# Peptides against a protein of PDB entry 4N78: the designs that were tried, part 319

Target 1, 186 residues: chain A of PDB entry 4N78
Amino acid sequence: HFQVICRLLGYQGIAVVMEELLKVVKSLLQGTILQYVKTLMEVMPKICRLPRHEYGSPGILEFFHHQLKDIVEYAELKTVCFQNLREVGNAILFCLLIEQSLSLEEVCDLLHAAPFQNILPRVHVKEGERLDAKMKRLESKYAPLHLVPLIERLGTPQQIAIAREGDLLTKERLCCGLSMFEVILT
Target 2, 155 residues: chain B of PDB entry 4N78
Amino acid sequence: MAELQMLLEEEIPGGRRALFDSYTNLERVADYCENNYIQSADKQRALEETKAYTTQSLASVAYLINTLANNVLQMLDIQASQLRRMESSINHISQTVDIHKEKVARREIGILTTNKNTSRTHKIIAPANLERPVRYIRKPIDYTILDDIGHGVKW

## One batch from the design tools (peptide; made by RFdiffusion4, then SolubleMPNN)

Design b2_p30_3_s1 (from b2_p30_3, 16 letters changed)
Fold by OpenDDE base, seed 1:
Structure b2_p30_3_s1 (fold): chain B 186 residues (1-186), chain C 155 residues (1-155), chain A 30 residues (1-30)
Amino acid sequence: as target 1 above (186 residues)
Amino acid sequence: as target 2 above (155 residues)
Amino acid sequence: ELEEKLEEELRKKNEKEYEERLEKLRKEME
């Protein structure tokens, strides 16, 4: 599903969606969540001492439950605050999954473009064969597919310019060194 | 452009007119041949003359049709070439626009990105001296240390 | 007589024109 979304939206659409999600998250964090956190801090017991170990685990749990009774009974915490936190969490997960899907799509594009851009994979060398000789043979085999040099030789100046720009855009992908998710966490 | 215009305005219309004129002329020749055959005492000679005119007429029409056809084909070739040039221009503009849109999109999404922190995999320099796993000596937990922290009854 | 003369002149004109066209066609086919 996320792969399809990435394909449909493209970079422009993804950027718009991400920006809007960030706005929503910011609004939730600075608004409702912050208010609830402040309220919770006000009602939190100032002195919460550990009960004696003699009460055992059940007694200790009951003690803390009693100390936090006012917080637990705060109905709006469960209904509104936790829901807002879920929304934030979902937004974060959505961003992560979109980025991952986009990265996969970009990698596929890079792989498809590689033969046309003089990017050759390392070939498996059998015992007794020289890697260099195989690579040279491979380079020679794919040399006619190099798009930019081909257009530079046969194309008009305008075509050459477009080919170079297209080549650059094809090579420069987000997956090569950029992360959107890290910005969101910041 | 000048050649196409000449073909459209002069050569092709001229060829069409020539065909029309030939039709009229052929009708006159036909009438002549008919009358000549009827009036001639030597029917065989008249027939041979008619055959000759028929052959000539066919050749003339064939020539006119061929000339006109070639002009039309030439016209179509020129027009096809013009269309190809226009298509090329449109494609160039389209590609330029697409590249521009892509650049804009990339700038927009780029604002939302940061450099991937390549976590410097700290080369876990294996300490040369594998510190012998310090035998976990279970020290009994002295719970009396917590006696002063709790609300418990000071016995 | 006038009709005959006209027909003969027409014949000669047509014959000449057709021959010229035939020659042009032959040249184009070569």
Scores: peptide ipSAE 0.016, ipTM 0.645, DockQ to the pose 0.004; fails the geometry check
Fold by OpenDDE base, seed 3:
Structure b2_p30_3_s1 (fold): chain B 186 residues (1-186), chain C 155 residues (1-155), chain A 30 residues (1-30)
Amino acid sequence: as target 1 above (186 residues)
Amino acid sequence: as target 2 above (155 residues)
Amino acid sequence: ELEEKLEEELRKKNEKEYEERLEKLRKEME
């Protein structure tokens, strides 16, 4: 699903969606969540001593439940605050999954373009074969597919410019050095 | 452009007119030949003359048709070439626009990105002994072990 | 180039011959 979304939206669409999500998240965090957190801090028991370990885990849990009973029973906390937190969480997850899907798509594009851009994979060398010889053979095999040099040789100046720009755009992908998710966390 | 225009406006219409005129002239020639044959005391001479006119007329028509056909073909070739040039131009513009759009899109999304901290991945020093990649036999994970764990619908 | 010249000469010759014959026919019809 996320892969399809990435394909449909493209970079621009993804950017727009991400920006809007960030706005929503910001609004939720600075608005409703902040208010609830402040209120919760005010109503939180000022003195909550750790119960004695002798009460065991169930007793300790019951103690905290009792201390927080009024907070837990606050209907708005469950319906509004927790819902908003879920929304924030979902937004974060969405961003993460979109980025991952986009990265995969970009990697695929890079891999597909690689033979045309003189980017050759490292070939596994069997015992007794020289890596250099295999690489040279591969280079020779794919040399005719190098698009930019081909266009530079046969194309018009305009075509050359477009080919170079296209090559650059193909090489420069977000997955190569950029992260959206880090910005979101930030 | 001038050549195409000349073909469209002058040569081809002119050729068509010439062909039409030739038709009318051929009818006149036929009438002449018929009358000449009837009136001539020397029927053999009249017949030879008719043969000559017929041959000439056929040659003329053939020439006119050939000329017209060639002009039409030339016109079509020029038009085809023009269309190809237009197509090339459109493609160029389209590509330019697409590249521009892509650049804009990348700038927009780029604002939402930060540089990945290349964690100093310790150079995994490939162990000198290239252990033969043990053919990872993907043993299918038997998920049946989990069939008893959870609310799965027992089929 | 030679073919084009030949075609052009043939065209001119044929046009001239055609015109001459047409003129002859016109003269014979008056």
Scores: peptide ipSAE 0.015, ipTM 0.646, DockQ to the pose 0.005; fails the geometry check
Fold by OpenDDE base, seed 2:
Structure b2_p30_3_s1 (fold): chain B 186 residues (1-186), chain C 155 residues (1-155), chain A 30 residues (1-30)
Amino acid sequence: as target 1 above (186 residues)
Amino acid sequence: as target 2 above (155 residues)
Amino acid sequence: ELEEKLEEELRKKNEKEYEERLEKLRKEME
């Protein structure tokens, strides 16, 4: 689903969706969640000592349930605050999954474009073969596919300009060194 | 442009008119040849004259048709060339627009990005003092402690 | 060469047909 969304929206659509999600998250964090957190801090027990480990896990759990009874019984916490936190969590996950899907698409595009841009993978060299000779053979094999040099030789000035710009846009991808998710966490 | 205009406005219409006029003239020649053959005392001479007119008429029509056909073909070639040039121009504009849109989109999404921090994974230097693996004596989890928790059917 | 041969054959055929028609007309006028 996320791959389809990435293909459908493209860079422009993804940017718009991400911006709107960031606005929603900011609104939730600075508004409703902040208010609930402040209220919760006011009702939190002032002195909560760690129970002795001798009570075991069930005893410790019961102790904390008792200490937090007033908070747990706060009806709006479950219905509103937790829901808002879920929305924020879903937004974060959505952004992460979109970025991952976009990165996969970009990598595929780079791989498909590579033969046309004189980007050749390292060839596995069997024992006794010269790497340089194999690479030269590969370069010779794909030389006719080099788009920019071909257009520079045969094309009009306008076509050359478009080819160069297209080549640059093909090479420049977010996956090469940029992260959207880091900005969101920020 | 001037050549195409001459073909469309002068050469092709002129060729069509010439063919029409030729048709009218050929009908007159045919009538003449028929009457001449009937009235002539020397039928052999009349026949030879008819053959000559027929050959000339066929040559004339063939020439006119060939000229007209070549002009039409030339017209079509010029038009095809013009269409190809227009197509090339449209494609160029389309590509330019697409590139521009892509650049705008990339700028917009770029604002939402930061450089990936390639944090060198600090080699977790294993602390030299390997704490002696405390033999995890799997104390059998006595699940009987949970026997009092829940509506377990005491068989 | 083939076009020239075809034109020549067509010319010969047309001449033959024309001669046959003329001969028929001559016979009808005797």
Scores: peptide ipSAE 0.000, ipTM 0.647, DockQ to the pose 0.003
Fold by OpenDDE base, seed 5:
Structure b2_p30_3_s1 (fold): chain B 186 residues (1-186), chain C 155 residues (1-155), chain A 30 residues (1-30)
Amino acid sequence: as target 1 above (186 residues)
Amino acid sequence: as target 2 above (155 residues)
Amino acid sequence: ELEEKLEEELRKKNEKEYEERLEKLRKEME
């Protein structure tokens, strides 16, 4: 699903969606969540001592449950605050999944373009074979597919310009060093 | 352009007119040959003459048709070439626009990106001393100790 | 250019011969 979304929206669409999501998240965080957090901080027990270990896990749980009873019973916390937090969480997850999906698409594009851009994988060298010789053979094999040199040789100046720009755009991908998710977390 | 214009305005219409005129002339020749054959005392000679006219007429028509056909083909080739050039121009514009759109899109999404931090994942060293599970002794929990903790409604 | 000239000359020759024959035919029909 996320892959389809990425394909449909493209870079521009993804950017727009991400920006809007960030606005929503910001609004939630600075608005309702902040207010609830402030309120919660005010009603939090000022003195919360750890119960004695002798009470065991159940006793400790009951102790904290008792101390936080008023907070837990606060209906608005459960219905509004937690819901908003879920929305924020969902937004974050959405961004993560979109970025992952986009990265996969970009990697696929890079892989598909590689033969046309003189990007060759390192070949496995068997014993007795020289890596350089194999690579040279591979380069020779794919040399006719090099798009930019081909167009530079046969194309018009306009075509050459387009080919170069296209090549650059094909090589430059977000997955190579950029993260949207890190921006969202900041 | 001048060649195409000449073909369209002069050569092809001229060829068509010539062909039409040839048709009219051939009809006259046919009539003549028919009448000549009927009126001639030497039918064999008249027939041979008719054959000669027929052969010549066919050759002339064939030539006219061939010339016209070649001119039409040439016209079509020129037009096809023009269309190809136009197509190339349109494609160039389209590609330029697409590249521009892509660049804009990338700038927009780029604003939402930062460099990937290779954060050295500090190996969370699991604390060596797993706290021995304290054997849970079910002692009744005296909750009265909690009565002084919190702003709860004292019943 | 030579082909064009040849074609043009052939055309002219054929047209002339055709006209001459037509004229002859017209005279014979009169």
Scores: peptide ipSAE 0.017, ipTM 0.651, DockQ to the pose 0.004; fails the geometry check

Design b2_p30_3_s2 (from b2_p30_3, 15 letters changed)
Fold by OpenDDE base, seed 1:
Structure b2_p30_3_s2 (fold): chain B 186 residues (1-186), chain C 155 residues (1-155), chain A 30 residues (1-30)
Amino acid sequence: as target 1 above (186 residues)
Amino acid sequence: as target 2 above (155 residues)
Amino acid sequence: SEEEKKELELKKKNLELYEKRLEELRKAME
């Protein structure tokens, strides 16, 4: 589903969606969530000493439950704050999944374009074959497919310009060194 | 452009007119030949003359049709070439626009991106204690220990 | 002569072929 979304939206559509999600997340964090966090900080017990280990795990849990009773029982926290946090979480996950899907699509595009851009995969050399010889054979095999050099030789100046620009756009993909998700986390 | 215009405005219409006139002339020739044959005392000669006129007339019409057809074909070829040029131009513009749109889109999404933090490979601070390079005595992994476990083909 | 008749017939056939081609071209131009 995310792959289809990425294909349909393209870079521009994805950018718009991401921007809007960031706005929503920012609004949630700076608004409702912040307010609840402030309220929770106010009701937090000022002195919460670690209970003696002698109370055992159940006793310690009950102790903390009692100390945090007012926080845990805060009904608005469960209904509104947690919902908002869930929305934020969903937004983050959405961004992650979109980026991953986009990266996969970009990688596929790069792989498809590679033979036309003189990008040769590392060929697994079978035992006894020289890597250099195989690589040369591959180069020779794909040499006629090199689009930019071919167009430079046979094309008009305008075609050459378009081919170069297209080649550059094909090579420069987000997956090569850019992350949207890191910005979102920031 | 001048050639196409000449074909469209002069050669093809002229050829059509000539062909039409030729058809009219054929009818006249036919009438003449018929009358000549009836009036002639030498029927054989009249017949031969009629055959000659008929052949000439047919040849003339065939020539006119052929010329007209060739001119029309030439016209169509020129037009096809023009259309191909136009198509090429449109495609060029379309590609330019698409590239531009893509660049804009990439700028927009680029604002939302940061460089992937290549995790600085923490300089493996070589532990200060240079553990003496344990001479990796390649103890030959005695794979014979595994000989008893699997139905491996004993070479 | 039989030869002249054959030549005439050939010319007639050629004419018919040209007429057919012309008609095809006309139809294509419509």
Scores: peptide ipSAE 0.015, ipTM 0.630, DockQ to the pose 0.005
Fold by OpenDDE base, seed 5:
Structure b2_p30_3_s2 (fold): chain B 186 residues (1-186), chain C 155 residues (1-155), chain A 30 residues (1-30)
Amino acid sequence: as target 1 above (186 residues)
Amino acid sequence: as target 2 above (155 residues)
Amino acid sequence: SEEEKKELELKKKNLELYEKRLEELRKAME
């Protein structure tokens, strides 16, 4: 699903969606969630002493439940605050999954473009074969596919410019060194 | 452009008119030949003359048709070349626009990104010294020390 | 346009054939 979304929206669409999600998250955090957190801080017991270990785990739990009873029973916390937190969580997850899907698409694009950009895969050398010989053979095999040099040789100045720009755009992908998710977490 | 215009406005219409006029002239020649044959005392000579006129007329028409056809072909070739050039230009513009749109899109998404902190993979410095598994020399736990501690049932 | 071009080329070939035949007829009449 996320792959389809990424393909459909493209970079621009993804950017718009991410920006809007960030706005929504910001609104939720600074609005409703903040208000509830402030309220919770006000109702939070000022002095919460650790119960004696002699009460055991159940007793300690009951103690804390009692101390936090007002918070737990706050109906609006469950209905509104937790829902908003869920929405924030969903938004974050959505962003993460989109980024992952986008990264996969970008990697695929890079892999598909590699033969045309003089990017050769590391050849697994079987025992007994010289790495250098295989690499040279591969280079020779793919040399005719190098698009930019080919167009530079045969193309018009305009075509050359377009080819270079296209090559650059193909090489420059977010997955190569950029993260959207880190920005979202920040 | 001047050549194409000349072909479209002058040469081809002129050729068509010439061909039409030739048709009218051929009819006159035919009438002449028929009348000449009927009126001539020497039928053989009249026939030969008719043959000559017929050959000449056909040759002239063939020439006119050929010239017209060549002009039309030339016109089409010029137009085809122009269309190819236009197509190339349109494609170039289209590609330029697409590249620009892509750049804009990338900038827009780029502002939402940060550099991946290559977390220094802490070189797990494999402790060079694989601490030899301290052979747990199981010192036999002398449990005799515990003999004095607890309600041991004296069997 | 390509079809028209082919048709015109065909017409041209036919015309050439006619001219050739006319020339043959001329030679035969000679």
Scores: peptide ipSAE 0.014, ipTM 0.632, DockQ to the pose 0.005
Fold by OpenDDE base, seed 3:
Structure b2_p30_3_s2 (fold): chain B 186 residues (1-186), chain C 155 residues (1-155), chain A 30 residues (1-30)
Amino acid sequence: as target 1 above (186 residues)
Amino acid sequence: as target 2 above (155 residues)
Amino acid sequence: SEEEKKELELKKKNLELYEKRLEELRKAME
C-alpha cells in the first residue's frame, strides 16, 4: 500500500502529506498533549523513588502502577490524551513507512537507470578470470547505452540540456544521503 | 511555408484544372481524329496521325497525373515534416515543464530532509545509590484542574 | 494519413511504370 501511495503521490504529494502530518503532530503536541502533560505534572507525586531492583520487573511495575493508579484511572487521559498520542504515533509510523517505501522506489529507479548512466554493477570474478578484463567487457557492452553521451553526439542542444537535467534528476535521490524521518523525529 | 502555400493554393489546384482541361481537350482530339479518318482519302496517313495523337495524349495525361501526384506527395511530406517539428516542440516543452515540476517537488520535499546520520545509542544509566523503598502514601488527586482541558463537562 | 501516403506512393510507382511503358511504346512507334 505504501509503495502504491509513493508512486501515486510522487515527491510533491509526499511532501504535502508529510507537511500536513507535521502540522497535525505539532498541533497535537503543543496543544492537548502539552496541556495534559502540564496538568499531570502538577498532580504527579513530587517524590517517586525507584524501587529496588530486587523486586523484579513485576514488582517494579506494580509499584509504579500503584503510584500512578489515580492518574491512570482518569477517564479523559485515556480517551483524549492517549488517543492523541496514538495519532501522533500513527503519523510517525506513516512517515517512516512512506520514507522506506520511497527509498525502495528510488533505489529501484537508480538500479534501472544505472546501465544508462555509466554505472556498472559490481562484478563477481570467476576463477581464472581477470577483473579488469571482465570490467572492460561490461563497459563495452553498456557503452552504447550511455544516454547522455549518446545524446551529446546525436542530439540537438536542447535535447542535450534536457538529457543532462534528466540525468541529474535521476541520479539525485533522497536515498543517497537524505532522510525525512530524522527531521520528523526532531 | 511558402512552398507549402504554393502547392496548396496554386500548383495542386492548377494541376487539377489542367487535368480536367486535358480531358476536355482529349475529347476534341478524339473527335478530330475520327472525323479526319472518315474524311481523309489516305486512311493510312490518318491512322498514323491518330496513333501519334493518341500517344501524345496519353503521354500528356500521364505527365499531368504524375506531376499532380508528385505535388500532392510533396505537400504531404511537408505537412508531415511540420507535424513532426511541432511534435518535437511540444515534447520539448512538455519535458521542460516536467523537469521544472520535478525540481519544484524536490525542493519541497528537500525542506523535509536532513543528512543521514549514524545512529547513536544512548545508555540508560541506573542510579548509583539504591534508594530505600519509600512507603507509599495515597493522596487524593484533585482532577478539577483538568476541567479546563478538552471538552469535558464542567460541574 | 500514413496509409494514404503509402497508397499514393504505390500509385506513383505504378505511374512510373506506365510512363516507362509509354516511352517504350513511343520508341517502338518511331
Scores: peptide ipSAE 0.013, ipTM 0.626, DockQ to the pose 0.006
Fold by OpenDDE base, seed 2:
Structure b2_p30_3_s2 (fold): chain B 186 residues (1-186), chain C 155 residues (1-155), chain A 30 residues (1-30)
Amino acid sequence: as target 1 above (186 residues)
Amino acid sequence: as target 2 above (155 residues)
Amino acid sequence: SEEEKKELELKKKNLELYEKRLEELRKAME
């Protein structure tokens, strides 16, 4: 699903969605969540000692339930605050998954373009074969597919310019060193 | 352009007129031949003359038609060439626009990105200043991760 | 008529031009 979304939206659409999500998250964090956190801090017990481990899990739970009674009984915490936190969490996860999906798509694009851009992967060398010779053979094999040099030789100046720009855009992808998720976390 | 104009305004219309005139003239020639045959004491000579005129007339018409046809074909070829040039221009503009749109889109998404911190130090990287161009860190891509995807050429 | 003769002469000239063109084409094919 995320892969399809990435394909449909493209860079422009993803940017718009991410911007809007950031706005929503910011609004939630600075607004409702902040208010609830402040309220929770006010009702938080000033002194809460760890109960003895001898009370066992049920006893410890009961102890904390008692200490946090005001928080637990705060109806809006469950209905509103936790819901908002879920929304924030979902937004973060969404952004992460979109970025991952986009990265995969970009890698695929790079792979598809590679033979046309004089980008060859390292090939497996069998025993007794020289890597350099094999790579040279591959380079020679794919040399006719190099688009930009071909257009530079046969194309008009305008076509050459377009080909170069297209080549550059194809090579420059976010997955090469950029992260949206890191920005979202800040 | 001048050649096309000449074809459209002069050569083709002229050829059409010539062909039309030839048609009217052929009727006169036919009448002449008929009358000449009837009035001539030497029917064989008159027949030979008619054959000669007929052959000449047919050749003339054939020439006129051929010339006209060639001019029309030439006109069409010129127009086709012009259309191809226009198409090329349109394609160029379209591609330019697409590239521009892509660049704009990339700028927009770029402002939402920062360089991946490869440093072991977990520094909270401040979002790249809007004013700073997004720098791509070009890392070698391991394409082996895609080996299981699709039926592409296995290296 | 004199006009008919002129028209016939014109046709003759056209034929000659046609023949010339054919000859040129023939030569170009050799």
Scores: peptide ipSAE 0.020, ipTM 0.619, DockQ to the pose 0.005; fails the geometry check

